# Peptides against a protein of PDB entry 1LOE, part 17

Target 1, 181 residues: chain A of PDB entry 1LOE
Amino acid sequence: TETTSFSITKFGPDQQNLIFQGDGYTTKERLTLTKAVRNTVGRALYSSPIHIWDSKTGNVANFVTSFTFVIDAPNSYNVADGFTFFIAPVDTKPQTGGGYLGVFNSKDYDKTSQTVAVEFDTFYNTAWDPSNGDRHIGIDVNSIKSINTKSWKLQNGKEANVVIAFNAATNVLTVSLTYPN
Target 2, 181 residues: chain A of PDB entry 1LOE as posed
Amino acid sequence: TETTSFSITKFGPDQQNLIFQGDGYTTKERLTLTKAVRNTVGRALYSSPIHIWDSKTGNVANFVTSFTFVIDAPNSYNVADGFTFFIAPVDTKPQTGGGYLGVFNSKDYDKTSQTVAVEFDTFYNTAWDPSNGDRHIGIDVNSIKSINTKSWALQNGKEANVVIAFNAATNVLTVSLTYPN

## One batch from the design tools (peptide; made by RFdiffusion4, then SolubleMPNN)

Design b1_p10_4_s2 (from b1_p10_4 with S1M T3K)
Fold by OpenDDE base, seed 1:
Structure b1_p10_4_s2 (fold): chain B 181 residues (1-181), chain A 10 residues (1-10)
Amino acid sequence: as target 1 above (181 residues)
Amino acid sequence: MLKGIYVGAV
């Protein structure tokens, strides 16, 4: 079986295996997607293409990824919009910002986007987010409107550990988030 | 396909 793996424990200024888009950058060994400034979009892509789907056989790869993130909003009561882990075509460019999290352009299902995302959504967008208004983790398939969501309580300024795993045999994507400290 | 991370700020 073909396996691709990588690990980044420190994000340097010359991070060769990342492609930065928009306002994304590295500082103090961290990947920073945006500053605490309104209407900014930042993305970082792993620079090497990853074979996820085999067009000849239809097979989809398993994957597991883990990361640590911090959302540090100046005002913990007003936090927008969150961020995503996403998988998109190799030529992907920043999409609509704000509530679309820079990865989608519509709440309508659009198979041509070929984008899957796990969102960590801190802002309630009435047009597509769960009606309870909770901050949430969502699984997004070709739409900013999640196919499944789970309420999530943001701990502003705290490190969260995330594990995302996809099992192709069962077609199940699992997301776990913990605040260990 | 590529994987990435995005943050959108308001």
Scores: peptide ipSAE 0.037, ipTM 0.671, DockQ to the pose 0.208
Fold by OpenDDE base, seed 2:
Structure b1_p10_4_s2 (fold): chain B 181 residues (1-181), chain A 10 residues (1-10)
Amino acid sequence: as target 1 above (181 residues)
Amino acid sequence: MLKGIYVGAV
């Protein structure tokens, strides 16, 4: 049995335990993943690999993560695509195309990506998003096309609290989002 | 594997 944990209460200018990719950066003790321009991608990775799958036994670890975020997306047209929390191989690289949320590159299932993401999606992409056009939370497995989605009522500019938990025994990923303030 | 957060832009 092994447990790995970390906490970042403030994102400093010299955040040693994060690897920034693309346009990700820190300012005012916050993490900002993109600049306010079109076709930008930014990511921040925890710098230390985490062992979540044992190739010998097939066992997958439980995990829980929590974070807060703010999105400013006052409309559905002139806004970014949203963001993800994701788990990917250690050599993961940012992917282009805002609709792919910097994580995937296809709506087709591709097991070789070995990537799981929880998306907080603010832009409707006709080719893969739920047809109702709602902003949504999605669970993505090896594809930008979510295996499950839930409509999400964005409170624009408000701080959201998120908890993501995975139970390996039941193979259930749970996402909770609240607006406490 | 690594944990990460991404924000995409249109």
Scores: peptide ipSAE 0.028, ipTM 0.673, DockQ to the pose 0.210
Fold by OpenDDE base, seed 5:
Structure b1_p10_4_s2 (fold): chain B 181 residues (1-181), chain A 10 residues (1-10)
Amino acid sequence: as target 1 above (181 residues)
Amino acid sequence: MLKGIYVGAV
């Protein structure tokens, strides 16, 4: 087996191992996807392609990723739209903004998207989000309409620690989020 | 602080 790993503890102004798309950028040693500005989409791709699926053998890799994020909305009652961790083809480009989080274009399953995302969704879109209207974590497979969701209470301005793990043997993706402070 | 990482699958 082969293992690929990387770690970014500080995001510098010349972060060579990231490809920025849209409004994504680094500032103050942080990766910033968007400012609190309407109709913005920011993305950052790890610059080196990562082998997750082997087309020859059909094997899928296990993976684990961890990160810390902050959502700092000026109005805690109106927060949109959230962000994702996602896996997509190497030539991926920003997709539809707003509720599609810059990653998808449809609530209908589209295998040609070849995109998996973990969304941290702060805004209720009636057309596809859970009917309870809660902010939520979702697992998205080729659609902005999550295959599974869990309610999540945003702590605005606070650091959240996230761990995302995929077990290929069980085909289970696990997401955990904690607010340590 | 990391806000989002996106991975291109091969």
Scores: peptide ipSAE 0.053, ipTM 0.691, DockQ to the pose 0.111; fails the geometry check
Fold by OpenDDE base, seed 4:
Structure b1_p10_4_s2 (fold): chain B 181 residues (1-181), chain A 10 residues (1-10)
Amino acid sequence: as target 1 above (181 residues)
Amino acid sequence: MLKGIYVGAV
């Protein structure tokens, strides 16, 4: 049994354990993925590969991660896209922006993507999002079209706490989000 | 695998 863990309490100007892609950067001890400008994609990747799947045994590791985020949109009634927490191959590059959240390129299942994401989706894309039009949390597996979703009410500009846990034995991914204030 | 966080804008 092997365990890997890391913690980033503040994001420094030279955050060497992160790989920044697109417009992602650090400022004021925070990770900033985008500047609320149209057609931007920003990503940050943990720089060291995480062993999640054993190709010999097929076993998948358990994991748990937590983070705090803020979406601060200039227009509370038209909030662009949202963001994801994602797990992807080590050579992953920014994908399609907008509703694809910089992580996917298709609403059709594509196993070659090898990407799992938890989306915090603030914009309704009629082609793949739940028809109720709600902002939502989604679990995405090799597609921007979530395999499961739950309605979520964005509190613009406020801090949200997230916990994402995966139990390999049950193959269950759990997402929790709270606004503590 | 590698994990990351992304924010997109329309």
Scores: peptide ipSAE 0.026, ipTM 0.655, DockQ to the pose 0.207

Design b1_p10_4_s3 (from b1_p10_4, 4 letters changed)
Fold by OpenDDE base, seed 4:
Structure b1_p10_4_s3 (fold): chain B 181 residues (1-181), chain A 10 residues (1-10)
Amino acid sequence: as target 1 above (181 residues)
Amino acid sequence: EIKGVYVGAV
């Protein structure tokens, strides 16, 4: 059994353990991913690859991650596409923006993507999002079309606490979000 | 099948 962990409580101006892509950057001890403008994609990756799958045994690692995020839309009734936590290959680069969240390129299942994401989706894309039009949390596997979703109410400008856990034995990914304030 | 991966946010 092997365990890998990391923690970033404050984001500095020279955050060497992160890889920034697109418009992502740090300022005032925050990681800022988007500029609240059209067609912006910002990503940040932990700079060290994480071993989640054992090619010899086929075993997948358990993991737990927690973070706090803020979506601060200039217009609460006209928001962008949301926030996404993702796991992707080490060669990952920003993908299609907008409704694809900079992580995917298709609503069709594409195993070559090798990407798993938890989306906190604030914009209804009629082509793939739940038909009720609710903002939602989605679990995305190799597609922007979530394999499972749950309605979520955005609190604009407020901190959301998230915990994502994966149990390899049961193959269950659990997502929780709370607004503590 | 996910081998060594980056963990990120966007």
Scores: peptide ipSAE 0.435, ipTM 0.875, DockQ to the pose 0.065
Fold by OpenDDE base, seed 2:
Structure b1_p10_4_s3 (fold): chain B 181 residues (1-181), chain A 10 residues (1-10)
Amino acid sequence: as target 1 above (181 residues)
Amino acid sequence: EIKGVYVGAV
């Protein structure tokens, strides 16, 4: 049994425990993942691989994570695709296909991607997003096409507090989002 | 084998 934890309350200009990919960077003690241009991707990874699955026993680790984020998406048309928390293999690379949130590259289920994501999706992609067109939270397993979604009322430009918890015994991933201010 | 993963945001 092991436990791995990390906490970053301020993102510095030389954040040694993060791997930046694409256009991700830090400024004013915040992590900024997007630029005000089209077709760019920014990612940040915790630099130490985390052991979450044992192939011999089949055991999967429980986990809980919390973070605060801000999205500025005043409309549904001239905006980026959204924000995503993800867990992926150590060879993960940014994906640049529009609508794939920088994480996936197909709506088809692909077990070889070994990627789980929680998306906070601000752009309606007809091919895979919920047909109601709502901004939504999605749970993505090996595909941009979420296995489950929930409509999300974005408070534009406000800080959202998120808690994501996974219970391995029940195989349930829980996502909570609140706007405290 | 213990599978290691990156935890990230994008």
Scores: peptide ipSAE 0.311, ipTM 0.836, DockQ to the pose 0.060
Fold by OpenDDE base, seed 3:
Order: C-alpha cells, then structure tokens, then sequence
Structure b1_p10_4_s3 (fold): chain B 181 residues (1-181), chain A 10 residues (1-10)
C-alpha cells in the first residue's frame, strides 16, 4: 500500500508546504492562527492534497496525526472559539461566522460540506454545544454540532499534546489530549 | 477517481 507522510518540526517565515488563509502566519518558529484581537480567523493547510479515498475500489486510508498547541483563554466569556484540526475538500475557504470555528457555517448536517473536524472548543454556544457549558473536545462531521463530545479541562497557556487517529476498517476516529508538564 | 483533501488547522 502507498503511504503519504509529512512532518513540520518548526514553522519558518517561508513555509512553502503550507497554504495560509485569513490571519494565519508563522512567528518564532510557531504557527499562529489568531491575532490578539477580536473577530479573527486564521487557517493553515498542508499544501499537497492527501489522497484519502479511492472511488474505484472504495478504499479509505487510515491516518494518524500528532501536534501540540497552546491556547490562551483566561476566562470563559471574553474569549474566542478555540482551536480546530480539520480535513476538507481542496476548495475549502475560511468561514467567518461566529462560533463556527472558521470551518463550518451551519449547525445543520450538510453532506456537501465533506468536512471533518476535531474541535477544541473554549466558548459555549448555547445553540449547539453540550448543555453543561464545559469546554470540550468535539468530533464534527459536516456540521458545527458535534457527533460526539468530551469535557476538556483547559490548562491555560500550557502546551497540549494531541494525537488523532482514524481506523478505516472500523470507521473509528480517536482523539487523545494530554498535558505532559 | 482519487479524492484528495486538505489537512489543516484553524
């Protein structure tokens, strides 16, 4: 079987294998997705499309990804929506609607979106988020309304280690988040 | 047809 992989250990000022959208940029060898101001959306995409599905055979690829991220959200009310890992069609564009994490534009299921996301959500949107109001990890399929969520206790300003894996045989997506320090 | 996707963060 064919395998595609990539690794970025540091993000440079001329990172040619990334497509930046919105306010996304690199600084101090880190990918920075937001500015410290209101109403910003920043995205970064790996510049080479990943061949994940073969329509002829029906085969779907397994995948695993790991990354670290930092969020500064000192409170639960005057903060942005969080961080999101996503997989989307090659014509994907930033979405600016509040609460939609820059990825979606509706709480209704829309199969034409063809977008899967793992959200690390820091803002409670009463219209679609879990009713307990907790910060949470969510798995989103073609909608901002997660198909599954788990409460997440944010350690403010600390590096979180994330692993996301997909098993095509079982159709199961797993997410793990840890704070090693 | 091989379906390609972008992997990204936001």
Amino acid sequence: as target 1 above (181 residues)
Amino acid sequence: EIKGVYVGAV
Scores: peptide ipSAE 0.422, ipTM 0.877, DockQ to the pose 0.060
Fold by OpenDDE base, seed 1:
Structure b1_p10_4_s3 (fold): chain B 181 residues (1-181), chain A 10 residues (1-10)
Amino acid sequence: as target 1 above (181 residues)
Amino acid sequence: EIKGVYVGAV
């Protein structure tokens, strides 16, 4: 079996295994995707392509990823648009910003995007987000409109620990988020 | 064909 793994615990200015897009950058050993200003898109990609699908057999790889993120908004009551983990085709470029999170361009299912995302969405977009208006975790497949969501309470400025696991045999993606501190 | 993807955050 083929296994690919990587781990980044500190982010340096010469982070060769990351591709920075838009406003993404590293500072003080942190990966910073936004500058706390409006209308920016910052992305960071692991520089090595990951083999996840065999077109001949249709087999999809299992994966597990874990990470920590911090949303530190100056105003905890007005936070946009959140944090997003995503998987996209090689040579992906930033997509539509704002509520589209820089990863999608439509609320309609678009198989050509070939993009899967786990959003930690802090801003209610009436056109596609759950009607209760809650901040939420969403699983997005080829659309900014999540196929499944779960309410999530942001703890502004606190470190969130996330684990995302995909079981190819069951076709189940599991997301967990905790605030340990 | 093995399809490769980028893994990222935004």
Scores: peptide ipSAE 0.456, ipTM 0.891, DockQ to the pose 0.061

Design b1_p10_4_s4 (from b1_p10_4, 3 letters changed)
Fold by OpenDDE base, seed 4:
Structure b1_p10_4_s4 (fold): chain B 181 residues (1-181), chain A 10 residues (1-10)
Amino acid sequence: as target 1 above (181 residues)
Amino acid sequence: MIKGIYVGAV
């Protein structure tokens, strides 16, 4: 049994335990994925590989992560595209932007992606998003088309608290989001 | 498998 944990309470200018990709950067002790500019993708990866899957036994690790985020869009009525928390291979690179959130390239299931994401999706993409058009939280497995979603009301500019937990024994992933203020 | 998503109201 192996346990790995880390905590980042403030994001410094030289955050050595993160790998920044695309437009991702730190400023004012925050991790900023993107600026409010079109056609940008920013990502940050934990720099050390996390053992989640055992190739010999097939066992998958439990995990719990929590974070606070803010989406601050200049136009509250036109907010795109959201962001993800994701787990991907160590050599992962930014993927398609826009509605693909920089994490996926297809709405079709592609096992070669080897990527799982929790999306906080603020923009309705008619080709794959829930037809009700709601902003939503989604669970994405090897596709930008979520395997399950829940409507979510964005509070632009406000802090949201998120907890994501995976129970390997039950194969259940749970997401919670609250706006404490 | 997603079992629950909790979105708390403000």
Scores: peptide ipSAE 0.022, ipTM 0.609, DockQ to the pose 0.055
Fold by OpenDDE base, seed 5:
Structure b1_p10_4_s4 (fold): chain B 181 residues (1-181), chain A 10 residues (1-10)
Amino acid sequence: as target 1 above (181 residues)
Amino acid sequence: MIKGIYVGAV
């Protein structure tokens, strides 16, 4: 077996191992995907392709990723739209913004998307989000309509720690989020 | 494949 790993503890002004798309950038040693400005889409991609699926054998790799994020909305009652961690083809480009989180274009399953995302969704879109209207974590497979969701209470301005793990043997993706402070 | 993150705002 082969293992690929990387770690970014501080995001510098010349972060060579990231590809920025849209409004994404680094400042103050942080990765900023968007400011609190309407109709913005920001993405950052790890610059080196990662082998998760082997087309010859069909094998899928296990993976674990962890990160810390902050959503700092000026109005805690109106927060949109959230963000994703996603895996997509190497030629991926920003997709539809707003509720599609810059990663998808449809609520209908589209295998040609070849995109998996974990969404941290702060805005209720009636067309595809859970009917309870809660902010939520979702697992998205080739669609903005999540295959599974869990309610999540945003702590505006607070740091959240996230761990995402995939077990290929069980085909289970696990997401955990904690607010340590 | 490439991993990334995104934020969208309305």
Scores: peptide ipSAE 0.034, ipTM 0.658, DockQ to the pose 0.199
Fold by OpenDDE base, seed 1:
Structure b1_p10_4_s4 (fold): chain B 181 residues (1-181), chain A 10 residues (1-10)
Amino acid sequence: as target 1 above (181 residues)
Amino acid sequence: MIKGIYVGAV
């Protein structure tokens, strides 16, 4: 079996295995996607292509990823828009910002985007987000409108631990988020 | 495919 793995514990200024897009950058050994400035878009991509789907056999790879994030909004009551972990084609470029989280362009299903994302969504967009208005984790497949969501209480300025696992045999994607401290 | 992370700020 082919396995690809990587680990980044400190993000340096010369992080060769990342491709930065938009306003994304590294500072103080952290990956920073945006400053606390309106209407900014920042992305970081793992620089090496990862074989996810075999066009010959139709097989899809299993994967597991974990990361720690901090959302540190100046105003904890007004936080937008959140961020995603996403998988997209190798030539992916920043997409629509704001509520589209820089990874999608539509709430309509568009298979041509070939994009899957786990969103950590802090802002309620009435056009596509769950009607309860809760901040939420969502699983997005070729659309910013999630196929499944779970309410999530943001702890502003605190570190969250995330694990995302995909089991190809069961076609189940699992997301866990904890605030250990 | 490539995986990454994004933050959009308002």
Scores: peptide ipSAE 0.029, ipTM 0.639, DockQ to the pose 0.210
Fold by OpenDDE base, seed 2:
Structure b1_p10_4_s4 (fold): chain B 181 residues (1-181), chain A 10 residues (1-10)
Amino acid sequence: as target 1 above (181 residues)
Amino acid sequence: MIKGIYVGAV
């Protein structure tokens, strides 16, 4: 019976409802999470905690989020690892290692991380990524090793529209990605 | 819980 919503149509230089971690920043009304150098991590968090799990009842909230993004990854070798949309505890901190997408720190399942992420992965990490080597969308639960993945045909430099929806009753997370232009 | 977005590094 509680609903929380927010919308950011332009990312301003003084975005009060975001917490930037690492190298994340805004420019030209866009959010940029990393600098174009190796071994950098950037994150942006919604500044207000969102109640999505009730410890007393065990109930989990439904949610839906949408965003647009652009990735420039013209090859599979000299590119960053990709990015995630994630939900994590309020004290979450950026994690090192690009392959862990700043969110996780192990391919082993660790329930103490209490983190769910949707990854848009542009770099093949042999130890945990799908063996076909494809760029992929993954659903990550307490591990960088996705519980499910789908190959993703990146349209380099094009704006992608994403919708992520979670239905608590069915325990199904749905990810949709389109290139409208 | 906090919602966030991350972009990884090379």
Scores: peptide ipSAE 0.026, ipTM 0.657, DockQ to the pose 0.211

Design b1_p10_5_s1 (from b1_p10_5, 7 letters changed)
Fold by OpenDDE base, seed 2:
Structure b1_p10_5_s1 (fold): chain B 181 residues (1-181), chain A 10 residues (1-10)
Amino acid sequence: as target 1 above (181 residues)
Amino acid sequence: VEIVSMSFSL
């Protein structure tokens, strides 16, 4: 059984184990995904491909990831869409459509995208987001329209700790978010 | 504390 692991405590200016796409960059030891302006998208990929799903055998790897993030979204209207942790094919490219979090390009289910994302969504897109308009955590499988969502009360500008775990035996993805400070 | 738990298939 193969295991891949990495840890980045401080993001450097030449972070060789990350591939930056779009407006993603590092500054002051942090990964910053977007500019603080409209029409910006940025991503960072782990630079080495991993065997997470085998199309021939159907085997899916267990995984766990943790990270800390900060979002500044002081209102619901003049803010960005949020961000995702995502898993996609090695040739994945940033997507620029508004509301698609740089990962997807349709609300229609597209199995060929082979993309799974956990979204931390701060902007209500009427076409696909939960009708209550809440900021939310979502699990996205081959579509920006989440297969499941849960309302999330953002503590604006505060550090959130996230753990995302997948158990292949149970086929269960678990997301936890806490505000330790 | 926010927790989302669900099953999915690739």
Scores: peptide ipSAE 0.215, ipTM 0.828, DockQ to the pose 0.065
Fold by OpenDDE base, seed 1:
Structure b1_p10_5_s1 (fold): chain B 181 residues (1-181), chain A 10 residues (1-10)
Amino acid sequence: as target 1 above (181 residues)
Amino acid sequence: VEIVSMSFSL
């Protein structure tokens, strides 16, 4: 089976294997999606298309991704909106901002979006988020309304380690988040 | 150490 892999330990100003969208940029060797200001959307895409689903055979690839992130909000009690790791068509462009995280446009299932995302959601949107109001990790399939969620306690300004894995044989997506320090 | 882990069958 063919395998595609990449690793970025330091993000440079001329990162050839990333496509930056919206307000996304690199600074101080970090990928920054947004500054701590309202009404911004930033995205970064891996520049090379990857073959995850084969429409002819129906085969789906396994994948594993890991990354470290920091959410650093000036006000720990007012943090919006979070971010996603997402998989979308190669020509994907920024979508609706705010609670839609720049990746979706609706809480209604829209198969035409062809987008799967793992959200790290810091802001409670009454219209679609879990009713307990907790910050959460969510799995989003063609909708900002998650098909499954788990409460997550944000540690503002701290590094979190994330592993996301998909097992095609079992059709199971696994998300793990750890604050190691 | 804070750990959050979840698995979901798609």
Scores: peptide ipSAE 0.338, ipTM 0.881, DockQ to the pose 0.069
Fold by OpenDDE base, seed 3:
Parts: structure tokens; C-alpha cells; sequence
Structure b1_p10_5_s1 (fold): chain B 181 residues (1-181), chain A 10 residues (1-10)
């Protein structure tokens, strides 16, 4: 059984295993997705294709990813939308529609997008977000409208540790977020 | 320490 893994401890200016899209860039050894301005979208893709599903055999891979992130969003109304970890086809392009986190372009289910994302959403979009208005973690399958969400209290400017795991045998995606301090 | 976990079948 083939296993692929990678680890990036420090993000360099010429990171060879990342493809930057939009306003994504590296600074001070961190990956920064957007500029500190309105209406900005940035992404970074792992440069090597990942074989997660074999169309011939039907085999689906397990995967685990972990990362640390920081968001500065001191209020709920005059801030950006958040970010996603996502899996998409190799020819995926950034999406610029407001509220779509650079990944989707509709709240309608579109099976042709073949995109799965875990969102960390800091802005309440009345058209598709949970009605309680809470900041939330969501699982998005081919739509910005999450198939499931959970309220999440942002600790502004603090490092969050995330683990995302997929079990192919059970078809279950698990997301864990902790603030260690 | 805040812990938020969720699981969902795709």
C-alpha cells in the first residue's frame, strides 16, 4: 500500500511544494492567505497530486492532516469570511465571490465541482450559514452551504491547533480544534 | 483549553 506524506515546519519564500494562487504568500515563515485589505482571496495548493480515490479499483485513501492557524477578527461584522482546508481537482481555480472562502461559487449543490472543504467561518452569511449567527466550523461538500456545522468561539489572535482525519472504511470525516493556551 | 470536535459521514 502506497503512503504519501509531507510536513512543512517553516514556510519559505520559495516553497517548492506549494502552488500559490491569488494573494497567497509566505512571510516570516508563515503562510498568509490574504493581504490586509478588503476583497482579497488567496490559496495555496500542495504541488503534487494526491491519489485519494482510484476510479478503477474503487479504493479510497485514509488521510490525516494537522495545522496551526491564527485569525484576527475582533468583531463579527467588519471582518473577512475565514478560511478552509480543501481537497479539489488538480485544475482548481480560486473563486472570488464574497463569502465563498475562495473555494465555492454557489450555495447550490454542484457535484461537478468535486470539492470537499472544512471551513472555519468568521462571518455570518444569512443566505447559507446557520441561523444562530455563530462563528462555526463546517463541512462543505460541493457547496458553500455546509452539510454539518458546529459553533466555535474564536480566540482572537490566538493559535488554534487543528486535526482533520478521514476514515475510508466508515466514510467519516473528523475535525478537532483546540486552543492549548 | 477549548476543545471543539465534530464528525460527519460524507
Amino acid sequence: as target 1 above (181 residues)
Amino acid sequence: VEIVSMSFSL
Scores: peptide ipSAE 0.231, ipTM 0.834, DockQ to the pose 0.069
Fold by OpenDDE base, seed 4:
Structure b1_p10_5_s1 (fold): chain B 181 residues (1-181), chain A 10 residues (1-10)
Amino acid sequence: as target 1 above (181 residues)
Amino acid sequence: VEIVSMSFSL
């Protein structure tokens, strides 16, 4: 069994194991996806391809990832769209911004996207988000319209700890988020 | 501590 792992505790200006896209950059030892301005998309990719899916056998790898994030909106009552952790083809490029989070282009299922994302969605898009209007965590498979969601209360400017795990044997994706402070 | 967790079968 092949295992690949990496860890980034502090994000440097010359972070060699990341590919930055769009407005993504590092500052103050943090990865910053967007500036607090309209219509920005920033992404960062792990620079080495990860063998998640074996096309020959159909086998899918287990994985666990953890990270800490902060959403710091200038106005707590006017927050932008959020962000995702995503898995996409090696040649992936930034997609539609705004409510599509720079990862998708449609609310319709599009297998050609080959993208799975866990969204931390802080903006209610009437066309596809849960009707209750809650900020939410969503699991997105080839569509910005989540296949499953869970309401989540954003704590603006506070650090959240996230763990995302996938069990290939059961095909179960698990997401946990905590505000430790 | 506020905890949000979800599990979904793909």
Scores: peptide ipSAE 0.328, ipTM 0.878, DockQ to the pose 0.069

